Peptides against a protein of PDB entry 2MBZ. Designs and how they scored, part 10

Target 1, 143 residues: chain A of PDB entry 2MBZ
Amino acid sequence: GINLTPEEKFEVFGDFDPDQYEEEVRERWGNTDAYRQSKEKTASYTKEDWQRIQDEADELTRRFVALMDAGEPADSEGAMDAAEDHRQGIARNHYDCGYEMHTCLGEMYVSDERFTRNIDAAKPGLAAYMRDAILANAVRHTP

## One batch from the design tools (peptide; made by RFdiffusion4, then SolubleMPNN)

Design b1_p9_4_s4 (from b1_p9_4, 6 letters changed)
Fold by OpenDDE base, seed 5:
Structure b1_p9_4_s4 (fold): chain B 143 residues (1-143), chain A 9 residues (1-9)
Amino acid sequence: as target 1 above (143 residues)
Amino acid sequence: DKALELLKK
């Protein structure tokens, strides 16, 4: 699991407990390369690393929300660029994330209510917006 | 990131 004290975990993740899903993640994805890569990369992460990751995620969330509030389509350049940054962030921090993988993640965001609820906490419909932006970004990079 | 919860789909 995440090598942080309970206090550090609370400081970084707040009410969200990623370790709550550890068993399910292992059961579903334990045999995948993504799981292996994530475990290997994150094993050395400090509290500061995790905080950076959360800060990046929060910034991306604010960016998507701002796009939605501005009425920008999910397939706009702004939304697709945000999706691309999201993909690259996953690649840097967790595991190799190609466009197909990213699209699968986007679908999960709208098909698993837990993801949907967590994401939409920032703004209703955000998960769907992100999914659409992820798909659009994948399409524009896959002629 | 969102990948922290359930990873891949």
Scores: peptide ipSAE 0.109, ipTM 0.801, DockQ to the pose 0.089
Fold by OpenDDE base, seed 2:
Order: sequence, then C-alpha cells, then structure tokens
Structure b1_p9_4_s4 (fold): chain B 143 residues (1-143), chain A 9 residues (1-9)
Amino acid sequence: as target 1 above (143 residues)
Amino acid sequence: DKALELLKK
C-alpha cells in the first residue's frame, strides 16, 4: 500500500485512510491493467508525491465547486475543462485513463455511496456534477 | 477526491 508512517498518512490524507480499502480494491480490480499501473507507479511515491496529488485533487474540487456556485452547467466549457484536467491527473498519477474509463469512473462517483459521500463533503451534488461534466467532456472528445 | 484508493478498473 502507501508507504508512509501513520503520522505522515494523517498529514496527507487526514481522517481518510486509503489503506482500509486496499483489500476490496484488489479483489475488485486486481486483475486489471489499471490496477497494475497504479501499483507500479505509486510504489515509488514519497510523502511529497502524495501531498501533491492531494493538493491537485483539492484544487480541482474547488474549481468544480466554484463552477456550481456560479451556476455554470456541467456541460459548460469550464466544467468540461475541469473534467479533462481530472482525467489527465488520473493518467499522470495512477493509470492510463481514456474517456470511456473516465466515464465509468464518473458513474461510480454517483453509484457508490462511499464515493458520493466523500465527494459531496465539499458540496452537495458535486459527485453528480462531476459525473455529468466527465460525460460531456468525453462526448466532445469522441467525435 | 477523498476516495482515491477506490479508483476503478
């Protein structure tokens, strides 16, 4: 899993403990290429790497929240751009993430209560907004 | 998001 001390994990992830999901993730996705890529990439990650990833995620969350607060539709250029950045971030940090994969992730955000709860902690309805933005972004990039 | 380790596929 994540090779950080308990103190470091708290500093980076706060109350969220990603290791508590390790077994489930392995059972569900352990035979996929994405899982392999993620494990290979993250094996070398330092505390600073994980912190960077969290910072990127937080920044993206703020972008989506700002879009929602501004009343921008999820299929707006701004929302789709944020979705694209999200996709690219996954690709850089974890595994190759095409538009179909990204769409599947978006659907998971609204179908898995654990994701929905964690995402909507920033703003109610954020997970659904992200899902819609992800889908719109995928559509515009697959003519 | 705070469910990063649950990422799919």
Scores: peptide ipSAE 0.104, ipTM 0.792, DockQ to the pose 0.080; fails the geometry check
Fold by OpenDDE base, seed 4:
Structure b1_p9_4_s4 (fold): chain B 143 residues (1-143), chain A 9 residues (1-9)
Amino acid sequence: as target 1 above (143 residues)
Amino acid sequence: DKALELLKK
């Protein structure tokens, strides 16, 4: 799990409480390889590691928002590259994330209202934009 | 990452 003190968790995650979803995550994904990989990999993470992960996520969010503000299509080179970086970040930090897995995550972003709400807090429609970019990136990388 | 919000973790 996340081996941080309560104050450290607040410093890193802020108003978002990952512990709130622990039981549901285990119920839905507890028997998957991804879950096992993530639990094993993150078990040794320090506060600095978690902060880095959050910083990377925030940077990616800003990047997607900037693309949307610029009017770049979700299947543009810029948007697909951002989606690729998103995929690679998941792979480095949590679990093996192939393109099929990534597209499944993208679909979840728009099908689960909780994800949609949390993502769209940065910009309305961001979840759908990310889903489309993820799909486009997967297509271009799947011969 | 977004995976932390409800995803496989």
Scores: peptide ipSAE 0.099, ipTM 0.794, DockQ to the pose 0.078
Fold by OpenDDE base, seed 3:
Structure b1_p9_4_s4 (fold): chain B 143 residues (1-143), chain A 9 residues (1-9)
Amino acid sequence: as target 1 above (143 residues)
Amino acid sequence: DKALELLKK
């Protein structure tokens, strides 16, 4: 798990409590390779590592919001590049994330209301925009 | 990433 004090967890994750989902995640994904890879990779993460991950996520959020505000389509090069960076970030920090896996994650962002609520906190419709960009990016890499 | 622990589909 995340080896941080309650205070550190609040500093890094804020109102989001990852511990709230630990049991459900283990029940749903505990037998997958992705889960195993994530646990092995994050076992040595420090507070600074987790903060870096959150900072990367915030940066990407701002990037997507800016694209939406500019009226850029989710299948624009800019949006697809942001989706690609998102995929690579997952691969770097958690588990191998191919385009098929990434597409499944995108669908989860719009089908699980908890994800949708957390993502759309930055901007209404962001989860759907990300899903569309993720799909477009996957398509362009699998012609 | 958003909803870090739930990340996986």
Scores: peptide ipSAE 0.101, ipTM 0.795, DockQ to the pose 0.081

Design b1_p9_5_s1 (from b1_p9_5, 4 letters changed)
Fold by OpenDDE base, seed 1:
Structure b1_p9_5_s1 (fold): chain B 143 residues (1-143), chain A 9 residues (1-9)
Amino acid sequence: as target 1 above (143 residues)
Amino acid sequence: SLSLLSYFV
């Protein structure tokens, strides 16, 4: 789990409570290498580490929103590069994230309304845009 | 915005 006080968690994640989803995540991922890797990596994370992770997520969100506002297609180099950075960020901070895993995450963003709602809070249609960019990036790296 | 939840399927 996340070794932060309730106050620290609020400072980093705001209204989002990761502990709320602990059981569901364990049920879905508990027997996977990804889950094990995430537990091992994050066990030593400090508040500053989690803040950095959140900052990276916020920056990526802004980047995708800017691409959408500029009218860039989801399969543009800019959008695919943002998707690649997303994948690499997951790999660096949480678990090995190949292109197949990444596309599964992208599909979840549009198929699970909880994720769609949370992501689209930044901009309507962002989840779908990210999914399409993730897929395009995966295709270009696995011809 | 993306959150920790977005990293789990």
Scores: peptide ipSAE 0.358, ipTM 0.898, DockQ to the pose 0.432
Fold by OpenDDE base, seed 3:
Structure b1_p9_5_s1 (fold): chain B 143 residues (1-143), chain A 9 residues (1-9)
Amino acid sequence: as target 1 above (143 residues)
Amino acid sequence: SLSLLSYFV
């Protein structure tokens, strides 16, 4: 798990409390390879590691928002590249993330209201935009 | 922004 003090967790994750979802995540994912890989990788993570991961997420959020503000289609090269970076970031920090898995995550962002609300806090429609970019990126890599 | 939960359900 995340071996940080409550204060450290607040500093890194802010309003998001991962402890609220720990049991649900374990119940839903505990028997998967992704869960095992994530636990193995993150077991040694420090506060600085978690901060880096959050910084990457923040940067990606800003990148997608900028694309939306510029009117770039979700299937543009820029949006698909951002989606690819998102996929690679998951693979680097958490678990192997193929294009099928990535597409499933994208669909979850728009089908589970908790995720939609969390993501769209940055910009209304961001979750849908990300889902579309993720799908487009998967399609271009699996013709 | 994206959170850790975004990588799991």
Scores: peptide ipSAE 0.341, ipTM 0.891, DockQ to the pose 0.448
Fold by OpenDDE base, seed 4:
Structure b1_p9_5_s1 (fold): chain B 143 residues (1-143), chain A 9 residues (1-9)
Amino acid sequence: as target 1 above (143 residues)
Amino acid sequence: SLSLLSYFV
């Protein structure tokens, strides 16, 4: 799992406890390539690595919220670029994330109520906005 | 903000 002390985990993730979901994630996705890749990559991560990943996630969240607040459509270049950065971040830090995989993630954000509630904690409708941006970004990058 | 959970599919 995440090789951090309880204090370090709190410093990086705050109220979010990834250990709460470890068993469920393993039960649902333990036999997938994505799961294996993620476990392999993250096994060597330091506290600084996890902090960077959390910072990137926070920044991306703020970026999407700002786009929504500005009234930018989800298929705008700004929103699609944010979606692309999201995809690239997953690819670098966790597992190979092509556009099809990314689209599947986006659909999950709106079809699984727990994901919707988690994401919309930042702003109501954020999950749907992200899904639409992810889809638009995938379309523009698919020949 | 986005959580690690959002990456698992």
Scores: peptide ipSAE 0.356, ipTM 0.896, DockQ to the pose 0.436
Fold by OpenDDE base, seed 5:
Structure b1_p9_5_s1 (fold): chain B 143 residues (1-143), chain A 9 residues (1-9)
Amino acid sequence: as target 1 above (143 residues)
Amino acid sequence: SLSLLSYFV
């Protein structure tokens, strides 16, 4: 798991507790390469690493919200670029994330209400916007 | 905002 004290976890993640979902994640992903890669990469992560990851996620969230507020379509270059950065961030920090995997994640954001509620806490409809941007980004990178 | 949970299906 995440090798942080309860205090450090609260400082980085706030009210979100990643360990709360450890069992479900293991049940869903335990036999996948993504799970293995994530465990191997994150095993050496420091508090500063986790804070960086959270900061990147917060920045990406603000970026998508700003795009929505500006009325930019989810298939705009700005939205697709944000989706690409999201994909690359997952690949860099957690596990290999191709466009197919990314679209699967995007679909989960709108099909699993827990994820929808979590994401839409920043702005209603954000999960759907992200899903659409992820899909558009995948399409533009697929001949 | 996005959370670590969002990285798993």
Scores: peptide ipSAE 0.360, ipTM 0.897, DockQ to the pose 0.430

Design b1_p9_5_s2 (from b1_p9_5, 5 letters changed)
Fold by OpenDDE base, seed 5:
Structure b1_p9_5_s2 (fold): chain B 143 residues (1-143), chain A 9 residues (1-9)
Amino acid sequence: as target 1 above (143 residues)
Amino acid sequence: SLSLLSAFV
């Protein structure tokens, strides 16, 4: 798992405790390449690494919120670019994330209420907006 | 966290 002290985990993740989901994640993804890659990559992560990942996610959240506030469609170039950066971030930090995988994640954001509630804490409808942007980005990158 | 959520359920 995440090799941080309880205090470090709190400093980085706040109220979100990834350890609480380890069992379910293992049940759902334990036999996938994505899971194995993530465990392998993150095994060496320091507190600074996790903080960087968190900061990156927060920045992306702000970016999507700004797009929504500006009235930019989820299939706008700006929204699709944000989705692409999201995908690349997952690939860099966790596991190889192709466009199909990314769209699956997007669907999960709106189908799993836990994800929806967490994401929409920043702005109502953000999860749906992200899902739509993710899908649009996948489409434009698919032959 | 979006990126973290993507690694978890």
Scores: peptide ipSAE 0.207, ipTM 0.850, DockQ to the pose 0.440
Fold by OpenDDE base, seed 3:
Structure b1_p9_5_s2 (fold): chain B 143 residues (1-143), chain A 9 residues (1-9)
Amino acid sequence: as target 1 above (143 residues)
Amino acid sequence: SLSLLSAFV
């Protein structure tokens, strides 16, 4: 698991407790390459690393919200670029994330209510907007 | 966190 003290975990993750989902994640994905890669990458992560990852996610969230507020379509260059940055961030921090995998994640964001609720906490409809941007970005990279 | 959620797929 995440090798932070309870205090550090609270400082970084706040109300979200990743330990609550560890068993479920292992049950669902324990035999996948993605799970293996994530465990290998995050094993050495410090509090500062986790904070950086949170900051990157928060910045991406703000970026998508700004695009939505501006009325930019999900298949705009701006939205697709944000989706690409999301994909690359997953690849750097967690596991190899190709366009097909990214598309699957996007679909999960709208099909699993837990993901939808967590994402839409920033703005209603954000999960759907992200899914659409992820799809558009995948399409433009797989003509 | 979006990134954290992606790690817990």
Scores: peptide ipSAE 0.205, ipTM 0.854, DockQ to the pose 0.472
Fold by OpenDDE base, seed 1:
Structure b1_p9_5_s2 (fold): chain B 143 residues (1-143), chain A 9 residues (1-9)
Amino acid sequence: as target 1 above (143 residues)
Amino acid sequence: SLSLLSAFV
């Protein structure tokens, strides 16, 4: 789990408590390499590390929203680059994330209403836009 | 957060 005090968790994550989903995550992914890697990496994370991760995610969200507002297609270079940065961020912070895995994540963003609601809180349709950008990025990087 | 969502797939 996240080795922060309740106060620190609140400061970083606000209303979202990732520990509330620990059991479900374990049930779904407990036997995967992704889960193992995530547990190993995050075990040493400090409050500053978690804050950095949140900041990166927020910045990425802003990028996607800006692209949508500008009317850029999800398969534009800008959108695909944002998707690539998302994939790389997951790899750095949590687990190895190949293009197939990334595509699966994108599909989950639109198929699981909890994810959709969370993502679309920033802008309606963002989850679908991200899914499309993720797919496009995967395609361009798959010979 | 996208980061946390990615961790809890």
Scores: peptide ipSAE 0.212, ipTM 0.854, DockQ to the pose 0.496
Fold by OpenDDE base, seed 2:
Structure b1_p9_5_s2 (fold): chain B 143 residues (1-143), chain A 9 residues (1-9)
Amino acid sequence: as target 1 above (143 residues)
Amino acid sequence: SLSLLSAFV
């Protein structure tokens, strides 16, 4: 699990406790390369590392919301660039994330209600917007 | 939070 004290976890993640999902994650993804890579990378993460990751995610969320509010299509350059940054962030912090993997994640955001509720907490329809942006970004980068 | 969602592959 995450090597933080309960207090540190609260400071970084607030109401969300990632350890509550550890068993499910291991059961569903424990045999994947992505899971292995994520465990290896995050094993050395400090509180500051986790906070940075959280800040990056929050910033990206705000960026997508701003795009939606501005009426930018999900397949706009702005939205696709945000999707690309999301993909690169996953690759940097957790596991190698190709465009196919990213597309699968995007689809999960709209097909799994737990993810949808979590994402749409920032803005209704955000998950669908992200999924569409992720797909568009993948298409433009696929030869 | 998008941060921890990446753990769910």
Scores: peptide ipSAE 0.206, ipTM 0.850, DockQ to the pose 0.500; fails the geometry check

Design b1_p9_5_s3 (from b1_p9_5, 5 letters changed)
Fold by OpenDDE base, seed 3:
Structure b1_p9_5_s3 (fold): chain B 143 residues (1-143), chain A 9 residues (1-9)
Amino acid sequence: as target 1 above (143 residues)
Amino acid sequence: SLGLLSAFV
């Protein structure tokens, strides 16, 4: 699992306990390239690396919320650019993430209640907005 | 948070 002390895990993740989901993740994805790549990359991550990943995610969340508050459509350039940054962040930190994979992740955000609740904690409807932006970004890059 | 969630694809 994540190579952090219990105190470090609390400092970085707070109420979210990644160990609670480790077995489920292994059962669902243990035989995929994405899982293998993620395990290889994150094996060397420090507390500072995990904190950086959280900070990047928080910044992206704020960016999407701001777009929603401004009334920008999910297929606006701003929203699609945010989706692209999300895709690239996954690629840097975890595993290769093409546009098809990204679209699948977006759909999971609205179909898995646990993901939806976690994301929408920042703003109701955020998961759906992200899914739509992810789809729009994928479409514009696959004409 | 989206950060760690990406590890749980």
Scores: peptide ipSAE 0.243, ipTM 0.875, DockQ to the pose 0.554
Fold by OpenDDE base, seed 2:
Structure b1_p9_5_s3 (fold): chain B 143 residues (1-143), chain A 9 residues (1-9)
Amino acid sequence: as target 1 above (143 residues)
Amino acid sequence: SLGLLSAFV
């Protein structure tokens, strides 16, 4: 699990408790390569590492929101670039994330209401926008 | 938050 004190976890994740989902994640994904890679990579993460991950995610969220507010289509170059950065961030921090995997994640963002609710907290429709951008980015990189 | 979503697939 995440080797942070309760106070550190609160400082980084706020009201989100990752330990609350550890058992479910292991039950559902414990047999996947993604899970193995993530556990291996994050085992050595410091508080600063987790904070960086959160900061990167927040920045990406703001970026997508700005694109939506500007009226940029989800298949615009800007939106697809943001999706690509998201994919690369997952690869760096957690597990190898190819375009197929990324597309699956995008679909999950709109099909799993827990993810949808979490993402759309920043802006209604953000999850759908991200899904569409992720798909468009995948298509352009897999001709 | 997107931060931990990828870790909790």
Scores: peptide ipSAE 0.243, ipTM 0.871, DockQ to the pose 0.525
Fold by OpenDDE base, seed 1:
Structure b1_p9_5_s3 (fold): chain B 143 residues (1-143), chain A 9 residues (1-9)
Amino acid sequence: as target 1 above (143 residues)
Amino acid sequence: SLGLLSAFV
């Protein structure tokens, strides 16, 4: 799991407790390379590392919200670039994330209610917007 | 948060 004290976890993640989902994650992904890579990479993460990951995610969220507020299509260059940064962030921090994997994640964001609610907390419809941007980005990078 | 969501593939 995450190598932080309960207080540090609260400081970084707030009300979200990743440990509550550890068993489910293991059941769903325990036999995948993604799970293995994530466990290996994050094993040495400090509080500062996790905070950086959260900050990057928050910035990306704000970026997508701004695009939506501006009325930019999910297949705009701006939205697709944000999706690409999301994919690269996953690859850098957790596990190899190709375009197929990324599209699967995007689909999960709209098919799993828990993910949808979490993402849409920032703005209603954000999960769907992200899914569409992720798909568009994958398409443009897969000629 | 998107950051943690990525970990819960």
Scores: peptide ipSAE 0.246, ipTM 0.873, DockQ to the pose 0.555; fails the geometry check
Fold by OpenDDE base, seed 4:
Structure b1_p9_5_s3 (fold): chain B 143 residues (1-143), chain A 9 residues (1-9)
Amino acid sequence: as target 1 above (143 residues)
Amino acid sequence: SLGLLSAFV
């Protein structure tokens, strides 16, 4: 799994404990290319790498929240661009993430209560907003 | 946080 000490894991991930989901992730995704790619890429990640990933995610969260606060529609250029950056970040850090995969992730964000609660901790309705932005971005890139 | 959400799909 993640080759960090318990203390490092706490410093980087805080209240989120990735170890709690390891078995479930393996059960659900263990036979997928995404799982394999993620394991291969992350095997060499240092604490600094994981911290960078968290920083990028936090920045993206703030960006989506700012869009919502500004009243920008989820299918606005700004929201779709944020969704695209999210997709590219996944591809860079974890696994090949096409638009279909991304839309599946977005749907999971609203269908899995655990993900919804985690995301909406930043702002109520953020998961739904992200799902809609992800879908809109996928549509505009899939003529 | 979105950081590990993508890793723990």
Scores: peptide ipSAE 0.227, ipTM 0.863, DockQ to the pose 0.578

Design b1_p9_6_s1 (from b1_p9_6, 4 letters changed)
Fold by OpenDDE base, seed 3:
Structure b1_p9_6_s1 (fold): chain B 143 residues (1-143), chain A 9 residues (1-9)
Amino acid sequence: as target 1 above (143 residues)
Amino acid sequence: SLSMLSYFV
C-alpha cells in the first residue's frame, strides 16, 4: 500500500482519498497480473515518487484540456500522442499496459460516474475526450 | 485531474 501519513497523502492526492477504494480495488483486481505488478513496483515508492506520479497526471490533464480548448479533434496527432504518453506512463509506474488494456481504461472513464466526475472536474467532457483519444491511438497502432 | 484510482476500477 501507500506508506504515507494522512498529512502526506493529503499533500499529494488532495481531495482524493485512496483508502476509500482500497478494498474495492483488491476485490476487483486482486487476482490480476496488473494488480501484482503495481504492488511490486509501488512497494518502494516514496512521497517524492507519488508526487512525481501526480505531477505527471496533472501535466497530462492540462495537456488534454489545452487540446480541447484549441479545438483539436480527439483523433488528432496531438491528442493521440497525449494518449500514448498516458499509456506509457501507466506502464512505467504501475503495470504493463497494452492498447487493449488502455482502451478498457478509457471506457471505464466514461462508464463509471465516479471517474467521470473526477476527471471532468478539470473540464466538462474531458473523460469522453480522453476515451476517444485513447481509442484513436489504439487503432492507429493496431491497423 | 487523473488520480491513482484511474489505473484501477
Scores: peptide ipSAE 0.325, ipTM 0.886, DockQ to the pose 0.450
Fold by OpenDDE base, seed 1:
Structure b1_p9_6_s1 (fold): chain B 143 residues (1-143), chain A 9 residues (1-9)
Amino acid sequence: as target 1 above (143 residues)
Amino acid sequence: SLSMLSYFV
């Protein structure tokens, strides 16, 4: 789990409580390499590490929103580059994330209403936009 | 905004 005090968790994640989903994540991922890698990497993370991860996520969110506001297609170079940065961020901080894994995450964003609601809080349709950008980025890297 | 939850299927 995340080795932070309740106060530290609130400071970093706000109303989102990662511990709330620990059992579900374990049920879905518990026997995968991704889960093992994530547990091993994050075990040493400090509050500052988690804050950096959250800051990166916030920046990426703003980046996608800006692309949408500018009318850039989800398969534009800008959107695909943002998707690539998302994939690389996951790989750096959590677990090896190939393009197939990334597209699975993207599909989850639109098929699980909990994720859709959380993501679209920043901008309606953001989850779908991200899914499409993730897919386009995967296609261009795996012709 | 994206969160840690978004990294798990």
Scores: peptide ipSAE 0.341, ipTM 0.892, DockQ to the pose 0.446
Fold by OpenDDE base, seed 4:
Order: structure tokens, then sequence, then C-alpha cells
Structure b1_p9_6_s1 (fold): chain B 143 residues (1-143), chain A 9 residues (1-9)
């Protein structure tokens, strides 16, 4: 798992406890390539690595919220670029994330109520906005 | 903000 002390985990993740979801993630995705890649990559991560990843996630959240507040459509260049950065971040830090996989993630954000509640904690409708941006970004990058 | 959960698939 995540090789951090309880204090370090709190410093990085705050109220979010990834350990609470470890069993469920393993049950649902334990036989997938994405799961294996994620476990392999993250096994060597330091506290600084996890902090960087969390900072990137926070920044991306703020970026999407700002786009929504500005009234930018989800298929705008700004929103699609944010979606692309999201995809690239997953690919660098966790597992290979092509556009099809990314689209599946986006659909999960709106179809699984727990994901919707988690994401919309930042702003109501954020999950749907992200899904739409992810889809638009995938379309523009698919020949 | 986005949590690590959003990456779990």
Amino acid sequence: as target 1 above (143 residues)
Amino acid sequence: SLSMLSYFV
C-alpha cells in the first residue's frame, strides 16, 4: 500500500483516507492491468511524491471549478485542455490512460453516486462537467 | 478537490 506513516497520510490526504477503499478497489479492479501498474508505480513513491500528486489534483480541481464559474462550456479549449492534463497526470503517476480509458473514467464519475458525491464536494455539477470535458477531449484526439 | 478515489478503475 501507501508507505506513509499515519501522520504523513494525514498531512498529504487530509480527511480522505485511501486505506478505506483499498479492499473495494482490489475486489473490483484487482485483476486489471491498470491496478497492477498503479501498484507497481506507487510502491516506490515518497511522501514528496504523494504530496505532488495531491497538489496536482487540487490544482486541476480549482481549474475546472474556475472554468465552470466563468461559464466556459465543457467542450471549450480550456475545458478540454484541463481534461487532457487530467489524463496525462493519471498516465504519469498511476497507469496507462488512453482516451478510451479516460472516457470510461468520466462516465464512472456520473454513474457511480459515490464518485459523484466525492467530486461534487468541490462544486455541484463538477462530475458532469468533467465527464463532458473528458469526452470532448477524447473526440478531438481520436482520428 | 479530486481525491485519489477518482483514479481507481
Scores: peptide ipSAE 0.344, ipTM 0.893, DockQ to the pose 0.476
Fold by OpenDDE base, seed 5:
Structure b1_p9_6_s1 (fold): chain B 143 residues (1-143), chain A 9 residues (1-9)
Amino acid sequence: as target 1 above (143 residues)
Amino acid sequence: SLSMLSYFV
């Protein structure tokens, strides 16, 4: 698991508790390469590493919200670039994330209400916007 | 905002 004290976890993740979902994640992903890669990569992460990851996620959230507020379509270059950065961030920090995997994640954001509520806390419709941007980004990178 | 949970299906 995440090698942080309860205080450190609260400082980084706030009200979100990653350990709350550990069992479900294991049940869903336990036999996948993604799970293995994530466990291997994150095993050495410090509080500063986790804070960096959270900061990147917060920045990406603000970026998507700003795009929505500006009226930019989810298939705009700005939205697709944000989706690409999201994909690359997952690949860098957690597990290999190709475009197919990324689109699967995007679909989960709108099909699982827990994820939808979590994401839309920043702005209603953000999960759907991200899903659409993820899909558009995948399409533009597929011959 | 996005969370680590969003990295898993």
Scores: peptide ipSAE 0.346, ipTM 0.893, DockQ to the pose 0.444

